# Peptides against a protein of PDB entry 3WG5, part 218

Target 1, 218 residues: chain A of PDB entry 3WG5
Amino acid sequence: LAKNIVYVAQIKGQITSYTYDQFDRYITIAEQDNAEAIIIELDTPGGRADAMMNIVQRIQQSKIPVIIYVYPPGASAASAGTYIALGSHLIAMAPGTSIGACRPILGYSQNGSIIEAPPKITNYFIAYIKSLAQESGRNATIAEEFITKDLSLTPEEALKYGVIEVVARDINELLKKSNGMKTKIPVNGRYVTLNFTNVEVRYLAPSFKDKLISYITD
Target 2, 218 residues: chain A of PDB entry 3WG5 as posed
Amino acid sequence: LAKNIVYVAQIKGQITSYTYDQFDRYITIAEQDNAEAIIIELDTPGGRADAMMNIVQRIQQSKIPVIIYVYPPGASAASAGTYIALGSHLIAMAPGTSIGACRPILGYSQNGSIIEAPPAITNYFIAYIKSLAQESGRNATIAEEFITKDLSLTPEEALKYGVIEVVARDINELLKKSNGMKTKIPVNGRYVTLNFTNVEVRYLAPSFKDKLISYITD

## One batch from the design tools (peptide; made by RFdiffusion4, then SolubleMPNN)

Design b2_p23_1_s3 (from b2_p23_1, 10 letters changed)
Fold by OpenDDE base, seed 1:
Structure b2_p23_1_s3 (fold): chain B 218 residues (1-218), chain C 218 residues (1-218), chain A 23 residues (1-23)
Amino acid sequence: as target 1 above (218 residues)
Amino acid sequence: as target 1 above (218 residues)
Amino acid sequence: SNVGIEPIRLAPVNPARVAAARA
């Protein structure tokens, strides 16, 4: 019996237009091979809002489930990463990771202080993040608090509050725990039940370009 | 039985004079083919007020219903997009989208801070947006708050408050839910009942020029 | 550890310069 393929790819660092290209490349490969899912191991402090929104759209347009896995321990889905996760078909977190801190900012001043976003922008992203939570059946109150209170959660808290779906130590535990789960958003208009019973895990290595740009932006 | 045609076109990015040309082109094609309606999949952060007002006029002069569909998930009808939507025959939103944040600004300063519009401009757009809401039988109080409070809403909130008419996951659900609905504003002086029972969906692709300008303005 | 939340320069969704329609 041909093994169902699960792709695993890593995305690390700041969310930029290049990060969009990484997501697009990874998802496209997995789509072409009719993979059961792609797992994106995510570790990001945040990044650009425009790139983030494009990534969310690309995930939601995927022909296969996109699982965001905040991994390894010490990783975070901070700011933009939280939006990306909330826009995905399933969220998993490893122990020792974090999610949240979603308050939009205009940037940093020369002294490194935060330049606050005007209320217009903040309210836009409150609505946006709440919408992502509501669409995926996740905790919209906590999603709002990721902005209004700069809230950050542990995996255990995030699971407890209904922000994420899985706490897993590694890919094997993730596959085991998520097997038989339905996607939190549709794949091609339908909620998909994940089937990880007879899967081959294929790791997508970052391209040389991916490595170089990650290095430059970090 | 000849299928009634429903056109679907995408408009994404900043609202500019070029966006007006896109609306004009799309609506004109649909008018020429005596389409049952055109659905504009809208994803915009906003744009120019002059272009926005011209677009609203072009929609209101349409010989066929113009349905604004905030799509896909992650899209927004922000600022100018809200005005455009409120000026249309029917508003739909996909889960994971937003509407609102309509406060006019003069622009951005060199530091990226918002340059506030003077009260005269703000009051003009308060009256304008309220008028669009009232004409379409939509929530004028919320329309005002889109400006005065920089309010942004989820699809579910927007539906609940009577800002929009439909929440739909895709074009098929949109057609199904909006079938038999009356337009919220007149088409050629009459409120039209939408008939989506035996329709062919025709997608209008963005022209090469549309793609190029979208890329440059993003 | 300063999680330099490198600001999502949520660069303003270039707020619609709802440039005042020139009346």
Scores: peptide ipSAE 0.166, ipTM 0.403, DockQ to the pose 0.084; fails the geometry check
Fold by OpenDDE base, seed 5:
Structure b2_p23_1_s3 (fold): chain B 218 residues (1-218), chain C 218 residues (1-218), chain A 23 residues (1-23)
Amino acid sequence: as target 1 above (218 residues)
Amino acid sequence: as target 1 above (218 residues)
Amino acid sequence: SNVGIEPIRLAPVNPARVAAARA
């Protein structure tokens, strides 16, 4: 019986146009191989809103379930990462990770202070994050508070509040716990029940370009 | 006139016994070269308390000022990183970084839930983090709240509350802003005024071992 | 007893680098 293939790829660092290219590449590979799902191990402090929105769109257009896994312990789906997670088919978190802190900013001043976003921009992202939560059947009130209160949650809190679906220490536990779960958003117009019975886990390595950019941004 | 040497090194990831070795190596190199200071670009989600305490001790025993710089934007001095920062001679943060979230845990359960530390352990670390804040002339109330309220702060908040000393976008701005500042703790029993006039910045690369361990833990 | 300091998922309030994409 053909093993259900699950891809695992890592996305770390700031959300940029390059991060979009990583998401697109990883999801495309998994789609081409008719994978049961792709798990993205996400560790991000945040990044660009434009890139984030494009990534969310790319996930929503995926032909296969995209699971955002905040991993390893110590990682975060912060800011843009929270939006991406809320836009995904399933959210998992490792113990010791975090999610939230979604307040938009215009940038950083020369003195390092945050340039606050005007109310219009903040309200736009409140509406946007609430829409992501609502569309995925996740806690829209908490999603709003990720902005308005700059709220951050532990995995246990996020699970309790219905922001995420799984707390798991590793990929094997994630697969076990998420097996039989329905995607929180449609895949090609249908909610899919995840089938992780007799899975083959395939790890996608970062491209040479991915490694080089990571090295330069480090 | 001999240029004032400032070393810059990066420490990223979980605080472990290996992280101690990195701190020790970097500080030792800078000490041997009679550097004016070493800047550690810190990005950590936290880690082991024992390793953290050893790192704090190593910093406090440094023959030169150790500046913890939460960098790049998106980085954090989370959990153990906050303790390390509070134990250092100067704390700087880049815009878009964070500090705090210091609650001790015993570990993670098989289901991924946090195993809470007993009150005795929590109280020990409250006392410890308050001592670090008090010794460094930083906000001990906020230091306590990093545990009791699981508080996290922006650079601007941390500066405002007297948790950190500098907000800076880059090393050049950090050097400029910290020039003439006194260390928050003694260097060899004396508070030192930082002298970053006519500095030579020397970057320390991670060892091959550092790169390999980072690659394996990624 | 290896007391892990919780990487408290206090999401570093990274000042949410959700840089407002200029629409």
Scores: peptide ipSAE 0.035, ipTM 0.277, DockQ to the pose 0.079; fails the geometry check
Fold by OpenDDE base, seed 2:
Structure b2_p23_1_s3 (fold): chain B 218 residues (1-218), chain C 218 residues (1-218), chain A 23 residues (1-23)
Amino acid sequence: as target 1 above (218 residues)
Amino acid sequence: as target 1 above (218 residues)
Amino acid sequence: SNVGIEPIRLAPVNPARVAAARA
C-alpha cells in the first residue's frame, strides 16, 4: 500500500519575503509528491504584513493540507505567525508555546518604542484576522482580541477557545491526534479528512539560501 | 492594628529610561510609606539592556520587597522583563502569561530583521542572567536557556522549574499564596517573610508623564 | 566595561510586528 507521505519543515524567525519563499518551496515540494499533508514547524516573533498576507495566500492556494505546528516548546506563532496559523488548514501547538499578540505596528522609533499603526491600518487587520478566523471556523472574537487587547494564549487556552485544533508534544503525537480531523479550510475547494494512518514522515531541510539568510538575520 | 500596606502599580510596554523612572517612583512611594511590599504588574515585550540593569539595581536597593507580577492574562515578562523579574524579591505570573526569550540583540535591520548581538554581549548577558537566578535561588540553567534557546515558559512550567514562586489569577490570590513566603533576594541584607495578613491594597496610578509617554510609545 | 553604547535591545519579542507595510 503506497504510504501516505507527510512532509515536515521548519520555518523560524521573522516573517519576510524570504519566509514566503520558504513556504512556497516547501509546499511546492509536498504538492509535487502528492503528500497527504505538510507540517510546518513554526517559530516566529512576527514580521512583515505584506509577506504574511502572501504566505496566507500561498497556504490557501495549496493543493495539499498545510498544518502549522507551533514548535518546539518555547516557540511562538506571534503576531504575523498567528495570522499565518489562522490561514492554515490545521493549527497545532506544542506545550510551552504561545499564539497571539497581533496588533499591527508601523515600526519602531529610534528609542525602540513601538510606532502604533493608525486606526485605519489596525481596523484593516482586525477585519483581516477575523476573516481568517471565520473562514477557518475558528474563534473570531479571540482573533480580534489578538489585536485589540494584544492577547496571547497558551496552547491549552487556544484549544479551549477554539483558536487551534491540536496540542501535541511532537510530530508523532500530532499525527496521532490530527488523524481523522477535517481541514479547517478547503483544499482545492474541499474540506479534506486527514489520513495519517501508516504515513511516512519526510523532513525537508533548509536550503543553502535558507541557512544563509537565517545566519544573516539571526 | 496598623494595616500593612501593599502597593500595586502597573508597568507596561518597552523597558526604557522612562520605565526606570516609573520603577523608581513607585518603589520610592512604597518605601516612604513603609509598605509591606509593592507589587508591580508587569507587561513588557522587553527593551533596553541599560534601563533593565538600572531597574534591577533599583529593585535590589529597595527598602521593601518588590514583587513582579506578570499580569494581566496575555501579558509577558519577555526579554528584559525576565531579567527584571529574576532580579526581584518574588515573581508571580497570571495564567496565560509568559516569561523568557532573553537573547540580547543589537537592534533591528531596515527590513526588520534582528541584528544579533556579538558573542561577547550574549555571553555577558548569559553570565548576568545566571547571576540573577543564582542570587535569587531560581533555576540558573533555565535562565541561561532563556538566552541560548530563546526559551519561553508558561506560568506552570516556570513554577515547576523553579523560575517563579507564584501562579495567581489576581491580586487577592497573589496575596493569599505569597503570604508567608520568604523573599528570594534580601531586603536591606535580610530575607523577609511576607506578611499579607490584613493588608490594605493601594493602587498607584500612572503619572501624567507616564500616561503621556505611554501614549507616545503606544 | 561599558558593554557597548549600542542600545543592546533585549529584543522585545514584539510579536506585534505585523509591520504595516507602508502603503
Scores: peptide ipSAE 0.036, ipTM 0.325, DockQ to the pose 0.148; fails the geometry check
Fold by OpenDDE base, seed 4:
Structure b2_p23_1_s3 (fold): chain B 218 residues (1-218), chain C 218 residues (1-218), chain A 23 residues (1-23)
Amino acid sequence: as target 1 above (218 residues)
Amino acid sequence: as target 1 above (218 residues)
Amino acid sequence: SNVGIEPIRLAPVNPARVAAARA
């Protein structure tokens, strides 16, 4: 039987417009190959809200399931990463990772202090993150608290509260646990049942551009 | 005779992944309507290199001419904005605007000082900006100096040195001056002669999302 | 292969950050 292909790619560091390009490139490759899914190993402290929203849109427009996997241990889907995860078809986390802390800020002052976003911005992102949670059948109350309380969760807490779908130590365990799961958002207008019974895992390497931009954003 | 449509949209503020979304949305609308061109009124102090590179790629993939217009007076295509301009089918500037200052940086330190990019990054962007200039038949030496000397030019200087194609006070003058000009890069593999003899100008309003992100990035 | 994304800034963009959780 022809093996279904699952792509795995890493996105690490700050969420930026380049991160969008990485998502777009990786998803496009997997789409072109009619992959069963792509798993994005995500490790981010956060980044730009605009890039985040574009990434979410790109994920939502994906022709294949996009699984966000907070990996490796010690990684986070912090801030922008949480929004991306909530916009994805399935969220997994490795033990020892975190998700949350989603409060929007305008930036950092010269003294390194956070410049708070005005209420209108904060409220927009509250509505936005709640919408992502609701659309994906995830915990909208906790999603709001990621902003209002700057809440961060462990994988176990996130699973317990219905923020994420899988806790997995590695790709093999992720594939095993997510096999037969239904996507939390539609793929091409339909909720897809993941089939990881006969899969080939293909890793996507960063492009030269990806490596360069990663180097610059580190 | 059916009026050819020219779209005009504004992109203001920092170049981010959201800026990519704005470019993508605006260009897509204009593509769908088979516009003669889209004019992007650009005013940016710079932003993210990654977002910039994606925007350049999106412009290069456009099915219609994308004209970057540094507008209004007092605006700039600074840093990332210059790259975007150099990646476009035509560059125009209003009097009293600026272009250049393209030196990549890693960011700002806690004290507000610039964190210099390592030579490998700087050299990459030198090669990149020179490539954009060369591909568009624009001044690659000046493009390099936008980085190596952090050079900024007036519209008149930029025109004189062959960095830009048009100096125009407003959209009407831009349309008049650019009418019959050939795009500096291909549109769908062909250099297009702009036809602004019988045009209807359509302004694209920012989406709610655009307004919000602009507000956040201001 | 983990692709680290480093933010390259061209000029001082104070990016609206969704707050970096300080670990």
Scores: peptide ipSAE 0.023, ipTM 0.289, DockQ to the pose 0.156; fails the geometry check

Design b2_p23_1_s4 (from b2_p23_1, 11 letters changed)
Fold by OpenDDE base, seed 4:
Structure b2_p23_1_s4 (fold): chain B 218 residues (1-218), chain C 218 residues (1-218), chain A 23 residues (1-23)
Amino acid sequence: as target 1 above (218 residues)
Amino acid sequence: as target 1 above (218 residues)
Amino acid sequence: MNIGIEPIRLAPVNPERVEAARA
């Protein structure tokens, strides 16, 4: 029996291996308590592709719905953050946030110039991001354009184009708007109808390790 | 009831986000079939720390024992591969393989020189690798030296020092030697005694995606 | 952190578009 509990956690900064550890820890806690869902408040400029793919997989393996919430205002789900969002059970964005800009790069040169990924890598990520969109019933054309055009969208645009499911100003509005929605990907092989009627919201804090890594990567 | 099935899969090349997808896919298949274990034949020169950490976590979340087998002869569990091994339920190595060389680096400069990780990062990975060793009842001193001395070991040395559990020439010898061993980390909260009596060995092939990524990273 | 592998990074390549989408 699902407890009428929703967990909320924050993930901020670059997507790294440590970001995976944060996702895993947070989702695991929420799974253990058989929560109705976990909401991850995401603010990221992007990061590592490998960490991103692992996070997507971890989300897809979740025993409970994982909602990515691009929050607070001014936050972004940039680059790796977009992939993570597209791999999640529900995407929400606060007004004044952004999503997109998903072009893979090899890094930055000493002069700060972008080192372009070879076509093979770019094409791989095009296929990957399109698959995430298709699997989640989201706009695969726009997902591709996040790479090919380095497109970034507002919440309103993302909603309009069917990239995201909810625009919400805060957790309460998110819970209200997403109540009764079906997850965009399955949970344990089934699409789950979210039940946010009379839920307790529990906030998860960063672990000591989480704080340390965030401090090291910033 | 566990089926008398052991899965075997190969993971070769650089540890990336895609390597995580391979681990996840393989473990998931073996979990779905309630296998006695999965053996991952690992051959890696290393890779990304974030992908590595995700793989370790995925292994630790496995519903079945995950055995890392450094195979075939000439293979290595170098760098990231060592962490993965130390995070697994059992480590085996074939004769003529190696494990270790775990020093974190930021990358390579344009001239091919190693960019050293700052002390904060190095210290983080020292703590991390020691924790993996301690949690698995393996030699944490040697695990640290894999970083601080960039130490690499032969199978015989690794066994002698209590870094690994088995030296085996092939899958049959591995199954024979590991039969009746307890996992070095828990599976679903319990240390599992491996039962390889009259098991069916099932080989998993790389997916099309797996082949494509391996082709892109090589 | 990269251990020996060239990072495939997913970074915003157009900061201006990200900023414009935030406005």
Scores: peptide ipSAE 0.059, ipTM 0.367, DockQ to the pose 0.277; fails the geometry check
Fold by OpenDDE base, seed 5:
Structure b2_p23_1_s4 (fold): chain B 218 residues (1-218), chain C 218 residues (1-218), chain A 23 residues (1-23)
Amino acid sequence: as target 1 above (218 residues)
Amino acid sequence: as target 1 above (218 residues)
Amino acid sequence: MNIGIEPIRLAPVNPERVEAARA
């Protein structure tokens, strides 16, 4: 029986327009090979809302399930990363990771102080994050509190509160635990049941451009 | 008599966090040498609002006059570039350049379509751009129309409507025409009269990092 | 194609990391 392919790729650092290109490239490769799913190992402190919204849209337009995996231990799906996760087909977290802290800002001043977003912008993102949670059947109240209380959660808390679907130490445990789960949002208009019983895991490396951008943005 | 120094630097491409670093570096060099002014040759189609707001703040905190010069012919101070210009001590344009098109967006969709900014965000930037115009004694009505009508102006129109202060073909003409003009905003709390009668022009080159970023973002 | 102003960052957990990445 032909092994179903599962791709694994890493996205690390700030969410920017280049991060969109990474998501698009990775998902496109997995789509072209008719993969069972792609797992994106995510470690981000946050980033741009525009890029985040485009990434969410790209995930929602995916022809295959996109799993966001907050990995490795010590990683975060902070700010923009939380929105991306909430827009995905499945969320997993490794032990020792975090999710949340979603308050929008206008940027940083020269002295490193946060430039506050006006209430109108904050309210827009409250509505947006709640929409993502509701569409995926995840906890919309907690999603709102990621902004209003600047809340951050552990994997155990996030699982308990229905923000995420899986806590897993590694890819093998993730595949084992997520096997037979339905996607939290549709894939091509249908909720897909994941089949990870006989899969080949393929890792995608960053492109030369991706490496260069990461080096410059770090 | 010791020649007053005027620095000239170029900023080209999209306004990003890296563009802030360019502005900061260029202005800092000019401040350290107690320059009479720095001229930033600007050519931008637009970019990030966060970076733009930080750039405006950096210009407003400058210890010396910062002149935005839309250059060369064919260049634009579009979108974010217009805000930066309106936040500066003096605006000049070369013939055959443009300014305006300031409507905020959330980004681009996968198909290249514009993701519209919600009215709340648009209204925030209307207030912001009008504030910049008012603080600098420039045409706040036209500044608003840069958003509400997505208006773009020629140098002649921009001068006529009181958006800019100088139309100049080159740096020499700019220095000649701007000599004796007062800055449109304060420098260290005081409006400065520009003295370009006996100046040495010094050009600043982009750093290696600046060149690398430009190559990647283009 | 004029690139619109994109206003909003989502607050990173550690603002110092964002600055340190810029330095």
Scores: peptide ipSAE 0.060, ipTM 0.387, DockQ to the pose 0.338; fails the geometry check
Fold by OpenDDE base, seed 2:
Structure b2_p23_1_s4 (fold): chain B 218 residues (1-218), chain C 218 residues (1-218), chain A 23 residues (1-23)
Amino acid sequence: as target 1 above (218 residues)
Amino acid sequence: as target 1 above (218 residues)
Amino acid sequence: MNIGIEPIRLAPVNPERVEAARA
């Protein structure tokens, strides 16, 4: 019986316009092969809000389920990463990872101090992050607190509070635990039940361009 | 046979946090009565991006179809209004209305000059408006041009270019033309076919608070 | 009317800062 394919790709570093290109490329490959899902191993400290929103949009437009997996242990879905996760079909975290700290800033001063975003911007992102949470049936109160309290959660806390769906040590455990779960957002207008009972895992390597840009932004 | 209810409510003026409260109240009433749809007669020059995004979110979370109707003739869905429309289940425009001009700004100087948004903000909203268009199966290229060219369209142009679904002179024509149309975004995860064959139209009056705030912001 | 949306950076949370706030 022809195995369904699950793609796994890695996205690491700051969220930029190029990170969007990575997401787009990876999802496109998985779509072309009618994959059961793509798992994005995400490790990001955050990044640009514009790129983040493009990524969220690209995920939401995916013809296949996109699973954000905060991986490996020690990784984070910080700031922009949290938004990306909340905009995805399923969130998983490895033990020893973190999610949250979503407060918007304008940037950093020369001395490294944060330039605070004006309240209107903060409120914008409060609304936005709450929307992502609510649309995905996740904890909108905690999503708000990722901004208002700069809250960061462990995987166990995030699971407990209904921010994420899975705590998994590796891809195999993730596939096992997420098997039979419904996507938290629609795929082509339908909530899809994930079927990982007979899958081939295929890793997508970063392109040379992906590696170069990652190297420049790290 | 019990008639399905279609609610009609008016939202006029600048998009603010209070405009969100109006949308929320109106949609909630219509949800409570299991209305076939709510039609929001929208006339706005624009307003706050934060409020706009909250409104879009509230529309997207609606348990019933939300139709944005740019009405009456002479009205506009300008700036924030365009985003709201693009985030809705159906867009209609009356003849003599306009849609577009979605370029973000930081505000106005003391002399009334526009304080331009930095490119990163503009790009954010380009991505956002394109997402709304793409998610709703509307013209994402034109949506982008609402920002990049500060494009404004007539109802006929907007219809032609696939920005909107209906040009209608009044509520009766709107109901007639939109009858049998599918929502451009899901309702409770499903694209709903609008059924206006046996409906009662109920107008929601603005609350006293709505009137007062509208008066202050106009 | 121009929607005043300011460039929002989602600050990279230095993992060190999140850990320091829990200590």
Scores: peptide ipSAE 0.054, ipTM 0.355, DockQ to the pose 0.212; fails the geometry check
Fold by OpenDDE base, seed 1:
Structure b2_p23_1_s4 (fold): chain B 218 residues (1-218), chain C 218 residues (1-218), chain A 23 residues (1-23)
Amino acid sequence: as target 1 above (218 residues)
Amino acid sequence: as target 1 above (218 residues)
Amino acid sequence: MNIGIEPIRLAPVNPERVEAARA
């Protein structure tokens, strides 16, 4: 019996143009093999808005479901990571992880202080993040508050408030809990019911380039 | 039966003089083939005011309807993109997109801070954007607030407030929903009823030059 | 006159990285 394949890949560190390349590579591999889904184990403090938006688009253009899994314990989908998660087909979080803190900034001053974004930019990202939440049937009010209040949530809070779909300790629990769930956004214009019965889990290792870039950006 | 042709082209990135060349090229191709319409899949964070105004003029001089479609999900018609949209024959947005944030700026200082435009310039663009909204029968109050409040809207809000005409997930839904709609501005002095029955969709690929410029400006 | 959006960073980003925002 042809086993359904589920890919698992890790993305860690700052969201940059190179992170886009990682997402693109991972999703492309999983698409080529007609995988049931790809799970991205995400741990990010944030990063570039441009790269983030490109990643969201790449996820939404995926021919297969992309599950963002904030993992392992201690990981976060902070800032840009939250946008990416909200743009995905399903969000899961491991216990001891966090999501949120999405306020845009212009950068850091020489003394390390934040240079605030003007209202124009803040309002743009409020609209953007609310759109992602609304389209995915997730809590748009909380999504806004990730910006306006720099809110961060635990997995339990995020689940309770309807920001995420699953709390899972590991990949096996994630597969078990998400089996039979519908994607929160369409795949090729259709909502997909996830089928994780009789699956083969395949891990995608970071490329040498991915490792090097992660090393430089961390 | 001679199929009605609908062209689809993508414009992404900053609005510049090169973006004008893209619009001009795409519209010209569609005009030459007597297309029923051209749909421009737009994703822009903004750009130059001069280029924007030229693009608006080029759209308004089109011999065929130009539909601005904020697409894919995660895309935006930000700043200059909003003006372009408001100057078009029909605006559509995909779920998870945004429109607005139109306040003019003079540029950025060395520290990355915004250099504010003087009231004279701001008032000029208020008048300009309101004119575009009024001529297209769209919400001029919201158009003003895109500047005065740096407002950004979701597709649902933009539709609700009468800024846009269609929310559509893809080209097929867009064609279906916009079929039988009148253009919001005239084509060669006449309002046109869109006929998307029995259409052939033709995609215009970005030229090599378009790709290169997008790469440099992104 | 630029009607643009800056390199928007989503914090926390390491200060050494000048984010070229896709305006």
Scores: peptide ipSAE 0.028, ipTM 0.300, DockQ to the pose 0.222; fails the geometry check

